# Designs tried in a protein design run: peptides against a protein of PDB entry 7UQJ. Part 35

Target 1, 160 residues: chain A of PDB entry 7UQJ
Amino acid sequence: PELYQNFNITPPRGVLFHGPPGTGKTLMARALAASCSSDERKITFFMRKGADILSKWVGEAERQLRLLFEEAKKHQPSIIFFDEIDGLAPVRSSKQEQIHASIVSTLLALMDGMDNRGQVIVIGATNRPDAVDPALRRPGRFDREFYFPLPDVKARFKIL

## One batch from the design tools (peptide; made by RFdiffusion4, then SolubleMPNN)

Design b1_p10_3_s3 (from b1_p10_3, 5 letters changed)
Fold by OpenDDE base, seed 1:
Structure b1_p10_3_s3 (fold): chain B 160 residues (1-160), chain C 160 residues (1-160), chain D 160 residues (1-160), chain A 10 residues (1-10)
Amino acid sequence: as target 1 above (160 residues)
Amino acid sequence: as target 1 above (160 residues)
Amino acid sequence: as target 1 above (160 residues)
Amino acid sequence: MIPLYNTSVP
């Protein structure tokens, strides 16, 4: 957050970290939070799991997302980290698709409602970026994507 | 900057961030700047676009590069970030090739003129590293390259 | 270190950075060190090269590793960075294999002996992760792996 | 020593 203000650059509203399990997406998100907070100005890091947003808050997920973004706005500068954001992907039931669509729609609205001058950054992490709703990956949302690759064993052999 | 002094390691003169659009090269450069600044000792982050160096400062681009490096030296510890550094690639006109060659030559000289004990790091970001002059990618210049991959959709299917 | 305590998450004992030469593994390790230290609470960064552990401390490598981990524990929060950790890979001589096995065994014991509440993180960097002993890559050791890719030239053509 | 930031989770 402060970083972007100090550099006179519009902070991204959201950054998508994607790559295989164990590639340190969560570690990087935390390291980014830690790189943005000072002794005087701590970056507040909020973490939620995508699966928990759907499962633990059935019927209240939208409200909990709103509250999360409100708290993040109150405690600026802040980072909201959605771990396993692919956990917002519906299971093959039509009822879960509707719940997903509603939650994703709420998240879209919350991300779109962030002032570009705000000190809230949203980081999503996923192992399955193809399972992340394309609407979340549009400009003004998760408009930056970082891949955390595993070593393709084959890519090493070409450099050695 | 300070990091390298404290670790008794020669800082790289330059780091090239390359990868597809949206892979967060700019965010990483900023995060690195933020991770290197303290409350007492802020890292000064200077940003220029490669295209702006060529287009906005026609005939003064060399002078503006010199001024930028002088300011970065005055405000150590600092990072100079060249976004879209492939924008220094000439359009197919011989006249633009000469301008490119001159600007690139000036950038080379400025990078070569950095004291390895200095607290100035240069980060270049590009989507087209093949369009970055190979001379910039030699030891003592952008001698470290970071790739910011997109998920090769194919690499995921092997891990899933 | 502090980052993980503040997030109520067990810090990884170790993180392996791997990828081709020049992919900025060392820079990232330093940036991570530089994302975890505050003005009041500086992260102490200890660096060793894998090749130096084997070659410069022949017969004392185990003792030097123990001392390094003791110092890192005394100066918490801290990061121990092993650059070129593949330099612990034996040369094709049986005698070097025994020395390697002993040093690696000591490193394993030191990593396993880290309290999960401790503020010491170990980062290994390698260009040859296949030359890193698989025992180091198990849970509770270097249990997180970050790949630092080079641009696969082929991946660019699909995004242009 | 690069001073780096305390992240707090509320």
Scores: peptide ipSAE 0.000, ipTM 0.190, DockQ to the pose 0.045; fails the geometry check
Fold by OpenDDE base, seed 3:
Structure b1_p10_3_s3 (fold): chain B 160 residues (1-160), chain C 160 residues (1-160), chain D 160 residues (1-160), chain A 10 residues (1-10)
Amino acid sequence: as target 1 above (160 residues)
Amino acid sequence: as target 1 above (160 residues)
Amino acid sequence: as target 1 above (160 residues)
Amino acid sequence: MIPLYNTSVP
């Protein structure tokens, strides 16, 4: 919120962080949350892992998503960070189609139902953007995508 | 740029990342650049090291700064990341005062000359914010400061 | 290797990075790999994700682990980074006990089989150290644990 | 090293 608010940009409803593993997606999401939280305006950071939502909340994943978005809305300004969102909303593969389709559908509805004026930002992180359901990548959802390249060898040396 | 533009916040002209060495300032700057670069809207990330600008560009540092800002403006949206900006813009110390003063003056002018509407963000990173010329830390320049604490002593000792 | 060599510390066979998600575990592992990689002494960084090993290598996970350790040994000095190692070596839960037990057993054997003198460091990252099989946390394995605290709210505010 | 900032996970 604040990082974006400080630039007078309409906050995207959703931001997709993608790139190779360990490129700092989760770290960036936290740092963004950090950089948006002022002493006066604390950003509430909600983090969920896509695979954990599926594995821990088998049969309740949709409800947990709804609750998450409700809590995020209640605690505005807020960031919802889905780490490994490809685990939550995989591209529909044949055999597990129904569960994933329902979760994706719920997430779509939740993102579409977010008021563009809301101070809730959804950040999805993935190592495989192509494994994220394309419906989530449409305008009004994860319509901003952020590639996290490997810190180049030179850049890696520069981070040292 | 995009990260800020997406929240309708007037982009700070400059952001100072400060904190102990190895707190991830450079990494965060890169990750921000990455997180701002969509497939549709690539953010151009310019990275310079303050000491390298001084050491490599002795007598041309000012010109290189100008060129850097011009290139950044040309390739909007863009991020200029000055790693170890304290090396570029030290607090005026006696013997090297003129060269540093000139470089600082150039950087000040460049930051002041950036249109607030431009999609150029300048990120300075330093381990020593107090070694950065205070003139750079004034409104319209590096007016946002970001402390990167050491990973807790316990966490650091655990990485040792 | 080098980070430890530079401190005259006998490199642990295994280091467990644990802490809340997005505390920079993966990033730190990469930064450590990078910090240990000099121009003269490149550290080979092997990264695997625990859940990906299970999901992608169903029936071959053990073989892939063996190959990974062999490759790491071949390319010394090296770091093997297991991101989300709790996904690879979960605490034995009832229904999937055999597969996980076999993978854990393989990983145990591989870590035990590493010569302490080898320049291979294994880094496991988890958000849930208690979900990692305790056998992996014994001396000679992941005997060094590193808590990655949440980026403190104060530190968070400092990245504005 | 990336600063470990405290983000409250609710």
Scores: peptide ipSAE 0.000, ipTM 0.190, DockQ to the pose 0.054; fails the geometry check
Fold by OpenDDE base, seed 2:
Structure b1_p10_3_s3 (fold): chain B 160 residues (1-160), chain C 160 residues (1-160), chain D 160 residues (1-160), chain A 10 residues (1-10)
Amino acid sequence: as target 1 above (160 residues)
Amino acid sequence: as target 1 above (160 residues)
Amino acid sequence: as target 1 above (160 residues)
Amino acid sequence: MIPLYNTSVP
């Protein structure tokens, strides 16, 4: 019987950081990048805000997303951090359904196309994990979730 | 006067990760293993679920625990992660008192027998730190506790 | 358009860990130091308690603070962790205004004087970020905040 | 406990 799971810690293809705003999701992602950057091996950290991809790259968002993943692959080991990924891949897009659907499908394809041997980690951060397309939360994508909890306001009152 | 505590970060013999389910205890342990695994030095990550040791290895649990620690020592640097360690070492075992007592005593002996020069880190995760035998929480064992907090349901409501 | 921010992860000059007591601020700082200490590169971890600097070093606190930063610089890469930094640099010092003001000003100067090329990271931990002098929370100092949340007592009740 | 080390905030 295999005594240990050698988690060949295949860098999780995707980790979803979820929790309220100000819980340190971005800081944690950056800390990951920092801890893995030795002098000999700098981890390249790519940060994008989900809403900025949609707003700044209307019509080019898919191309920019592809280029981001290509650059991340070129600069391995790397982390792609999507802040507010719920802005990039919302479950329900009413009016921009076609644009959102295309970007989500592109992101899915890029995450699926990452070879498990690649040293590219994708981190998505959101305040609303339920607003992220369930397709992104499937195995081989954002299949690991990290919850960033908020303080109990009452517990804060008991400590103050 | 010693200006600094050179924490020779003697890898804490044991770190207790405690907090509610879904707070990322397992993910944190894996992230630690990942961050310390460079190309030159892969940290071997051993994961066991406390309840699985008791259920699958009834009568062999002590032996399997010894073998786990031997393999971890052979594959240094290594992390042994016990998920749901409260299942392995409960304070109050009513019906399985003798089996639990033997496993707990074996785990205690294994943690005590780890040379401080060893590069084996033991992480125990639990939702109920008060359900873990106090003997495991003494200095030289799980002497460091990390609390994984949950969000205030009210603070979550203020952010939704 | 720059596809990626190469976060040349200039080690943040200062990171403020804030959150209630028992949320693992100290343990996180130690885990940081541990994860970056490979065999080839041991991170030197300096820990000081803010209140201890004021109480033990009345009249020598500034000198001890300078020596701490010099030792940290000599032993790069290094982490300086100030536990209870609100004790070192309170916003409102009523009776010890002059001593506190001098220590705070010295800490500010030391943080400002750290070359961005230095591999010295300063982590301040507090239960009361609002009790830390705002000058320490400015860019180039503790410009990054990590919130360590407490569990909702009610959410803990729902999981129990 | 993911180490925060090298994060440059843009």
Scores: peptide ipSAE 0.000, ipTM 0.187, DockQ to the pose 0.084; fails the geometry check

Design b1_p10_3_s3 (from b1_p10_3, 5 letters changed)
Fold by OpenDDE base, seed 5:
Structure b1_p10_3_s3 (fold): chain B 160 residues (1-160), chain C 160 residues (1-160), chain D 160 residues (1-160), chain A 10 residues (1-10)
Amino acid sequence: as target 1 above (160 residues)
Amino acid sequence: as target 1 above (160 residues)
Amino acid sequence: as target 1 above (160 residues)
Amino acid sequence: MIPLYNTSVP
């Protein structure tokens, strides 16, 4: 929020961080959260793991997502960070596909219903952008994408 | 390796990165790998996830760990990075506990047998240091530990 | 600071991170700051942009630099991060060259006067290391350099 | 100086 305010950039509704594992997606999300707070304005950072949405919130995942977005709105300016958002992707079982489809549908609705988002930003991180439902990547949702490449091994860190 | 060479520090046998999720453990491991390579000397970075050791390598996990350490030795200077090493911790099932105990025993033996390690460093990352087998945290194994704190809110970045 | 203490490495007086845009220089500086703090010892992270030193601190840049270093010393262990430090480099105008020369001279003096630095580390980040004044790159100043390469596609991360 | 945020892990 404040980073975007300071840059006079309209805060994107949702930002997808994608790239190989360990490229700093989660760290960048936390660093952005940290960079946007001041002593006067604290940003609340909410973190959820995609796998935890499916496993820990069995039957309540939709309700817990709603509560998360409500709490983020109450604590604005805020960031919701979904780590491993591709972990919402169905493991190839029909029952998990239905549960996934329901959870993704709820997330879509929550992201769409954030039209009066105030200062709430949603960041998704994935190692597999193609495993993220294309509906999440449409305008008004994760409509900004940032690739986190592997740091090249050929990096001459000349410690001179 | 080269970072330690450049600092004239004996490369620790194993380094444990621990701290809350998204504190940059995986990024730091990759950045260290990148920083240690030059155009003349490439560091080979091997990455494994603790959960993948248990799930993808069912029955071959021990063999694949041996192959990983052999390949790391062939490609020295090298870094072996175990992400979510606490994912080797048994999910509380007797069968998984036996498989875990065997895999951890193999990892212990591989870390101990690396006395002629050349330029191989092992980095483990965990969000739950207490879930890491204490045997892995003994001298000659993960004998160096680095805490990755959550960026504390109270870090007054006073942009004055 | 603590990373250096934990490694028993004398914290360098200044570290230059250089490499193409988007190679994670700023991220690494923040990750290092985060990794060096514990629940018991918080590291204070100070960030300034090279362009802001010239533009926002017109006529006070030298005083603001002195205040920054004094505040960093008061809040040790601390990191001072100069992002885009090459932005102190004169855009080729005689008036900007004089202002730049004065600011760089002040930064040089502050880095030299930190002989009793305690636990204060200065990190500079640039996309143009050749645009950084060579005087800043001398021993006792930015005497350690880390290259952040573009992730080359040819980095065979053999995920075996 | 970019301040660090309250991480509410609910």
Scores: peptide ipSAE 0.000, ipTM 0.293, DockQ to the pose 0.072; fails the geometry check

Design b1_p10_3_s4 (from b1_p10_3, 6 letters changed)
Fold by OpenDDE base, seed 5:
Structure b1_p10_3_s4 (fold): chain B 160 residues (1-160), chain C 160 residues (1-160), chain D 160 residues (1-160), chain A 10 residues (1-10)
Amino acid sequence: as target 1 above (160 residues)
Amino acid sequence: as target 1 above (160 residues)
Amino acid sequence: as target 1 above (160 residues)
Amino acid sequence: KIPLYNTTVP
């Protein structure tokens, strides 16, 4: 919020961080949460993994997503960070595809249902942007994308 | 190598990065690889996930670990990064415990068998240091530990 | 601090991160701040942009720099991060050169006046190391440099 | 359960 307010940037509802593994996507999300938090203004940071949404919440995934968004709304301003959001993508089984489709549909509905611009920010992180459902990348959802390139290894740390 | 050489620090055989999710463990490992690489001296960075070692390599996990260490030795100087090394920890099933015990035993043997101190560095990252087999944390293995705390939000980004 | 203490590395007074845009300089600075903070030892992270020092603080820039260093000293251990420190470099106008020279002179004096080695670390980031005043790159100031290259595609990330 | 760090960022 404040980082975006200070830049007069309307905070997106959803931001997709994409890039190779270990490019600092999760760290940046936490750093953004930390940078937007002050003694006067606490930012609540919620973290979920895409694979945990599918596996740990089988049959409750949709309910747990709803509860997550309700809790984020209750603790505004807040950031919801979905790490490995491509882990919502079906493993190649028809039963997993149907469960995935239901979870993704729920996430879409929750992102669309966020009325209050800028009090809840959703950050998705993925190593595989093409494995993210295109419906999540539409306007009003993850409508801003940030590429996290590999830090090139040619970084000469010349400690002079 | 060079970062440790520049500091006259004997590079540990293994370094454990532990701390909460998204504290930059993987980013730091990549940054260390980057910092140790020059135009004249390329560092090869190998990345594996603990969960991938257990799941994708069932029956070949030990062979793939051996091949990984052989390839790291062939491409010296090199860094082997094990992300989520606690993902080698058994899910509470007897069959997974036996597979885990075999994989961990193989990793222990490979770390002990590294003759050339400092040309291959192994970095493990975990959110659960207590879930890492104590045998991996012994001298000659992951004998150095670095805690990656959450960026304390009381890091007052006073953008005054 | 702790990262440097854990490595028995005397923390430099100043570290220059240089390299192309988007190479993770700012991310690394935040990651270092995060990694040096624990539950027992909070690191205060101060961020300023070089362009903001010139534009937003015209006539107060020197005072704001002094206040920044005083506040960093008060909140030890701390990191001062100057993003785009080359943005202190004059845009090609004589009036901006004089203002720049005064601001840079103040920054030099503040870096030289830091008695307590290792409690305040200054990190500068630039895309143009040649645009950074050579006086800032002298011993006791930004005396350590870290290059952040573009991810060269020839960094064989053989994810085998 | 991965600790759902509901880190209320104080």
Scores: peptide ipSAE 0.008, ipTM 0.372, DockQ to the pose 0.066
Fold by OpenDDE base, seed 3:
Structure b1_p10_3_s4 (fold): chain B 160 residues (1-160), chain C 160 residues (1-160), chain D 160 residues (1-160), chain A 10 residues (1-10)
Amino acid sequence: as target 1 above (160 residues)
Amino acid sequence: as target 1 above (160 residues)
Amino acid sequence: as target 1 above (160 residues)
Amino acid sequence: KIPLYNTTVP
């Protein structure tokens, strides 16, 4: 919030961090969450993994998303960080179409329903920006993208 | 460059990243360097440690700073990242006053000599912003400050 | 703790973060410390530089390591972060063999002496994983490795 | 003052 206020920039609703695994997307999101807090203004950071929302909350994913956004709104200024957002909002072509489509639609509606005055920033991180539904990448949603590249093409971030 | 261009913001000449050690200042600098690069526009990232410039280049620190800024200008758009900048430009009250004062004066002159059109961004990182010469923190130099707090629940990142 | 519990993973005693300088190893360690804390459960984060332990505590390095581990155990859940751990535990072939070997042996013993039930996580960060004594990289010590590659110099953070 | 080397992350 303050960064955007100091620059007379409308804070984006959503920011997509994309790039190869381990390029610091999650770290940057945490650093940004931390960076936007002030002595007077603590930012609440919510972290969720896209795949976890699908797998742990089968049939409740939509409700969990709603609760997450409500809680984020209650604790504003806040950042919602979706790690592996491509796992939450895969491109509609995957065989689990109806469930994914409903979750995507819910996330779209939640992002669209955020008032511009709301100090809720949504950060999505993905290794596969092309696997993210293009509807999420439209203005008023994840309208800003930050590419997190690899250092060397040979350098495998392997979290072992 | 692009981040600042997209927002119609005059790119600062210098940005001070300050906060406790290991709060991600260097990573953020690299991530910002990376974030401002495009396929068409590679950013050249120069990293130097403040203490290394003092210790490795005793008597040549000024020359090395000049060469660094010249090289950064040659390879623009570029970022010069000074890690531990408080080690390079300690507050003038330290007993090695003349050497430190000369290095500070050189850095001030180099920062002041940057054309606003130059795509050279200088990022200084410190754990002790109060140990950085206040002259470096003036407009046209490190005129923007980014606080990197600990991820303490109370930790207020104030980007000033 | 929570991160490991959620994945049914036994928390490692030690995690090696390796990769080029400024790839966010220290920030990740702090972010992990932050992420594993809850409102109910604060993590105590201890940071030490490997080179500082050697240089500042000549002849007391072993004692300082013991005190650090005792303090970490007292303040559990805790993270001990060794920045530049290759400076603390260089490969045994360096000319200061006896001092380094004793410090390595002490660190090995301290890591081996940690009960698996202890909520003390040790994170070592290095730019040179091959310069870390292989004995530290064995199971029950730094048995997990996280590679932190550079953001590719070619790598286009396109903030779109 | 945050201790130079010891920090509590809540």
Scores: peptide ipSAE 0.000, ipTM 0.331, DockQ to the pose 0.059
Fold by OpenDDE base, seed 2:
Structure b1_p10_3_s4 (fold): chain B 160 residues (1-160), chain C 160 residues (1-160), chain D 160 residues (1-160), chain A 10 residues (1-10)
Amino acid sequence: as target 1 above (160 residues)
Amino acid sequence: as target 1 above (160 residues)
Amino acid sequence: as target 1 above (160 residues)
Amino acid sequence: KIPLYNTTVP
């Protein structure tokens, strides 16, 4: 929030960090948290892995998301970092529709329910932005996208 | 600087990034510089390697440090990033005392001479914080320390 | 290995990561290791600093290199990451020829002796590819080069 | 001594 307040920009509710593996998305999110953290104003950094929410919190993922956002609001200024958010909110594929749809809808509602004055930044990191539900990429959600390029995209395509 | 100004916090004169090799300390410093840089307010990022100052600037290391800090002040807001700072300011070992002591004393004086209102952040990166002269780790110098663990998922939870 | 198997490409014996300091070369090597690591097939990541092999293993550097490659072969699939490889295998300058030549020749022989079917990838990282002995950059050695540019300051401005 | 990180990346 305050980074954006300095720019007189309404803080995006969410920021999507996208780019190939090992481009430092998680590291950047931590850097932002550390850089915004001061002795007087510590940013609380919440980290969740999208695949872990899906796999470890089976049947309680929605509740865990609500709790996470409540806790982030309680400890604002806060960063919620979703690593591998494509695992949490995959594109609505017909085969996995019901369980994933409920998690996605919950996350959408939580992001929409964040008061823009709230000092909670949501950072989603993915290697595959196209695997993230487009509904999450709309204004007021993950409306800012940050590409973490491979230093040489062409060169890495030869490695990966 | 500005991140801390927004929080009404006196920016630490120095930040020590410590952690194992390849944890992204340099990348983080660059990320901070980039994150704090706007179109209107670009952060000038100065990078020096501690061992290079010691080895390449033999007899001129103190002068080069002064020039670096002057240039950083001239181009504020600025980040001075010392990579491998344990190479620039090793713990005062009795055997290497004279040349290292002069560099350390110069760096101490430069950090102490930074006006707290100055928009210069000094980041030291090391793999061995215990190899950095404790005098540099005092309040008003590298008074904030950030641990960069190995990206092993378990170690990350201990940092934040 | 598996990355290259998926592409039906004979894995290069060596990959040179080159680019300015703090571009994430080491982080990339770790990310490659992590991305190729599965629950069933963990990649063993060996990290050595070129300057450390030269300075710490004086007189035993050749033996340590052999042991490293043997250990990597034993723990395949493996990545051997040489950070600052320009420190290990500097361009053959007449003044430092003997000690450096033996290390370079040993590394050349070890890379040449790697069976292409071996699941050992050697990654050399340098800030100065021109400081690496050209013999290491020949086919069957570090025959693939990947440039790690500085994260374009402009691209990061879009990030925050 | 820089710790020789033999890290098995999971």
Scores: peptide ipSAE 0.000, ipTM 0.282, DockQ to the pose 0.067

Design b1_p10_3_s4 (from b1_p10_3, 6 letters changed)
Fold by OpenDDE base, seed 4:
Structure b1_p10_3_s4 (fold): chain B 160 residues (1-160), chain C 160 residues (1-160), chain D 160 residues (1-160), chain A 10 residues (1-10)
Amino acid sequence: as target 1 above (160 residues)
Amino acid sequence: as target 1 above (160 residues)
Amino acid sequence: as target 1 above (160 residues)
Amino acid sequence: KIPLYNTTVP
C-alpha cells in the first residue's frame, strides 16, 4: 500500500515477480511486505505456495483462495504472496483437468473483485511467467511485472 | 571456498539454512555463491529442489543425486544448493516409503564421501529443520546451521 | 535501474536500507543488483563497506569515493552498494575527527553531482539510520528508505 | 490448516 501511495500510483491489484530460481523473488516479496509496514501501520503478509494450495486442498482450493482473499481483506493493509504461482494458475491451454481452470477462474474473479481502494496487494512469484495463465497478466490483475534476473555473468552464478 | 579460506576455517561440507518461508534462504545461498565467485575464480552453483528430485526422478533420484555431486566435484569450486531439503531428506522415523530413506542414505553417503579438500559446499534450505533427518545435521554433513527468521513485523522495507 | 525504469519512475539517487544486523540488507542489495541485470542489460554492482573505506584508505578515502563513483558512472547501468554506510557517513555532530566530516561532504557532493539521467543507483545499508548523517537522507540523496526489521528473535543468524 | 504464516509485517 504505502509504496504506491507514496507515488500517487493506483496500487496495482497484482505484481508478478518472475525470474530464474533463487533470484530473490520470495525475499523481495517479504521485503516489500516488511517495507509497507510501519510501527503505526502493520501490514499482514499472507504467504501461500501455488502447488500447495492445489495439492492440499483438492476440491477445496477455490474455497481456500476465497478465504485467503477474505482474510487478507479483513486484515488490511495486507499482501498476499503466492510463491510458485505457476503451480496455482497454470496456462489453460494445457489439456489437463478442469480443476486447474476452475482455480484460475476463481483467482481471476478474486483479483477482479478486489476493490481498487482495498489495501490488498497480490504478489505472485514464478520462475516461468509464460507458465502463468495470460489472463492473470492482464490489467487489473498482475498488471505489473518484475523480472528477477540471475546475478550477472562476471560473478559466475552458473546455475547449472 | 574463499569465505572459509579467509577464516582458516575448514569449509563445512554442508550448511543448513533454516527458517520460515521467504526469509531469503535461497537468495542467501545465491549471494554466497556470487560472493565466493571472483573474476579469477568462478564458482559453479547447482540448484535443486528437494521435492522436485523426488517427484521427477522416481527411482532415479539417487542416481540424480550422485550425478549432481559428481558434476559439482567436476566443476569445483562449486555450491550445491538444495532448496526445500526437507522434501528430499525427511525424518527417517516417519514410517512412510522406503524411497525417502534410500535417498537420505544416498545424500548422507555423498556428503560423507566429499573429500574435505574438495571445494564443494552443500547448502540446504528448509522451513522445517526438525523435518530434516537428524543424521544430515551431524558433524561432517550439515554441521553449520543458519536460521533465517521471518523479517520481523517492524520491517519497513520501504521499497519506494 | 530496471526496477525504476519499469515504473517510469525517476531512479532515486540513493536508497537507504536500514534495520538490525542480519536482516538481509546486504543480501537485498545484491538481489536488487542481480534483479536489475538482464542478459541484455548487465548492471555493474560495486560493493564497498563504509568502515573499510575509512580504515584502508586513510587520507585517500575521498579519492576512493570519487573513483568509485566515476567507475560506476563509466559502467552504467550500475549500483553502488555501501554496506555499513554509518561507518562511512557518521553524524557530523559526533565530536570526532575532521576526516569523517570530509568524507561525508565528498559523498554528499558525489550524490548531488550524479546526473539524474545517470543509471547509477546508490544503496546504503546501515543498522543505525540515526547514525547516518541526516544530510545524506535528504531529497536527491538517500531519499528512499527501506527498513529491514529484525527477523523475530529466535532467529539464529549465526553468520559464522 | 495450511499454516498461514500471517506475519503481520508492520
Scores: peptide ipSAE 0.006, ipTM 0.347, DockQ to the pose 0.067; fails the geometry check

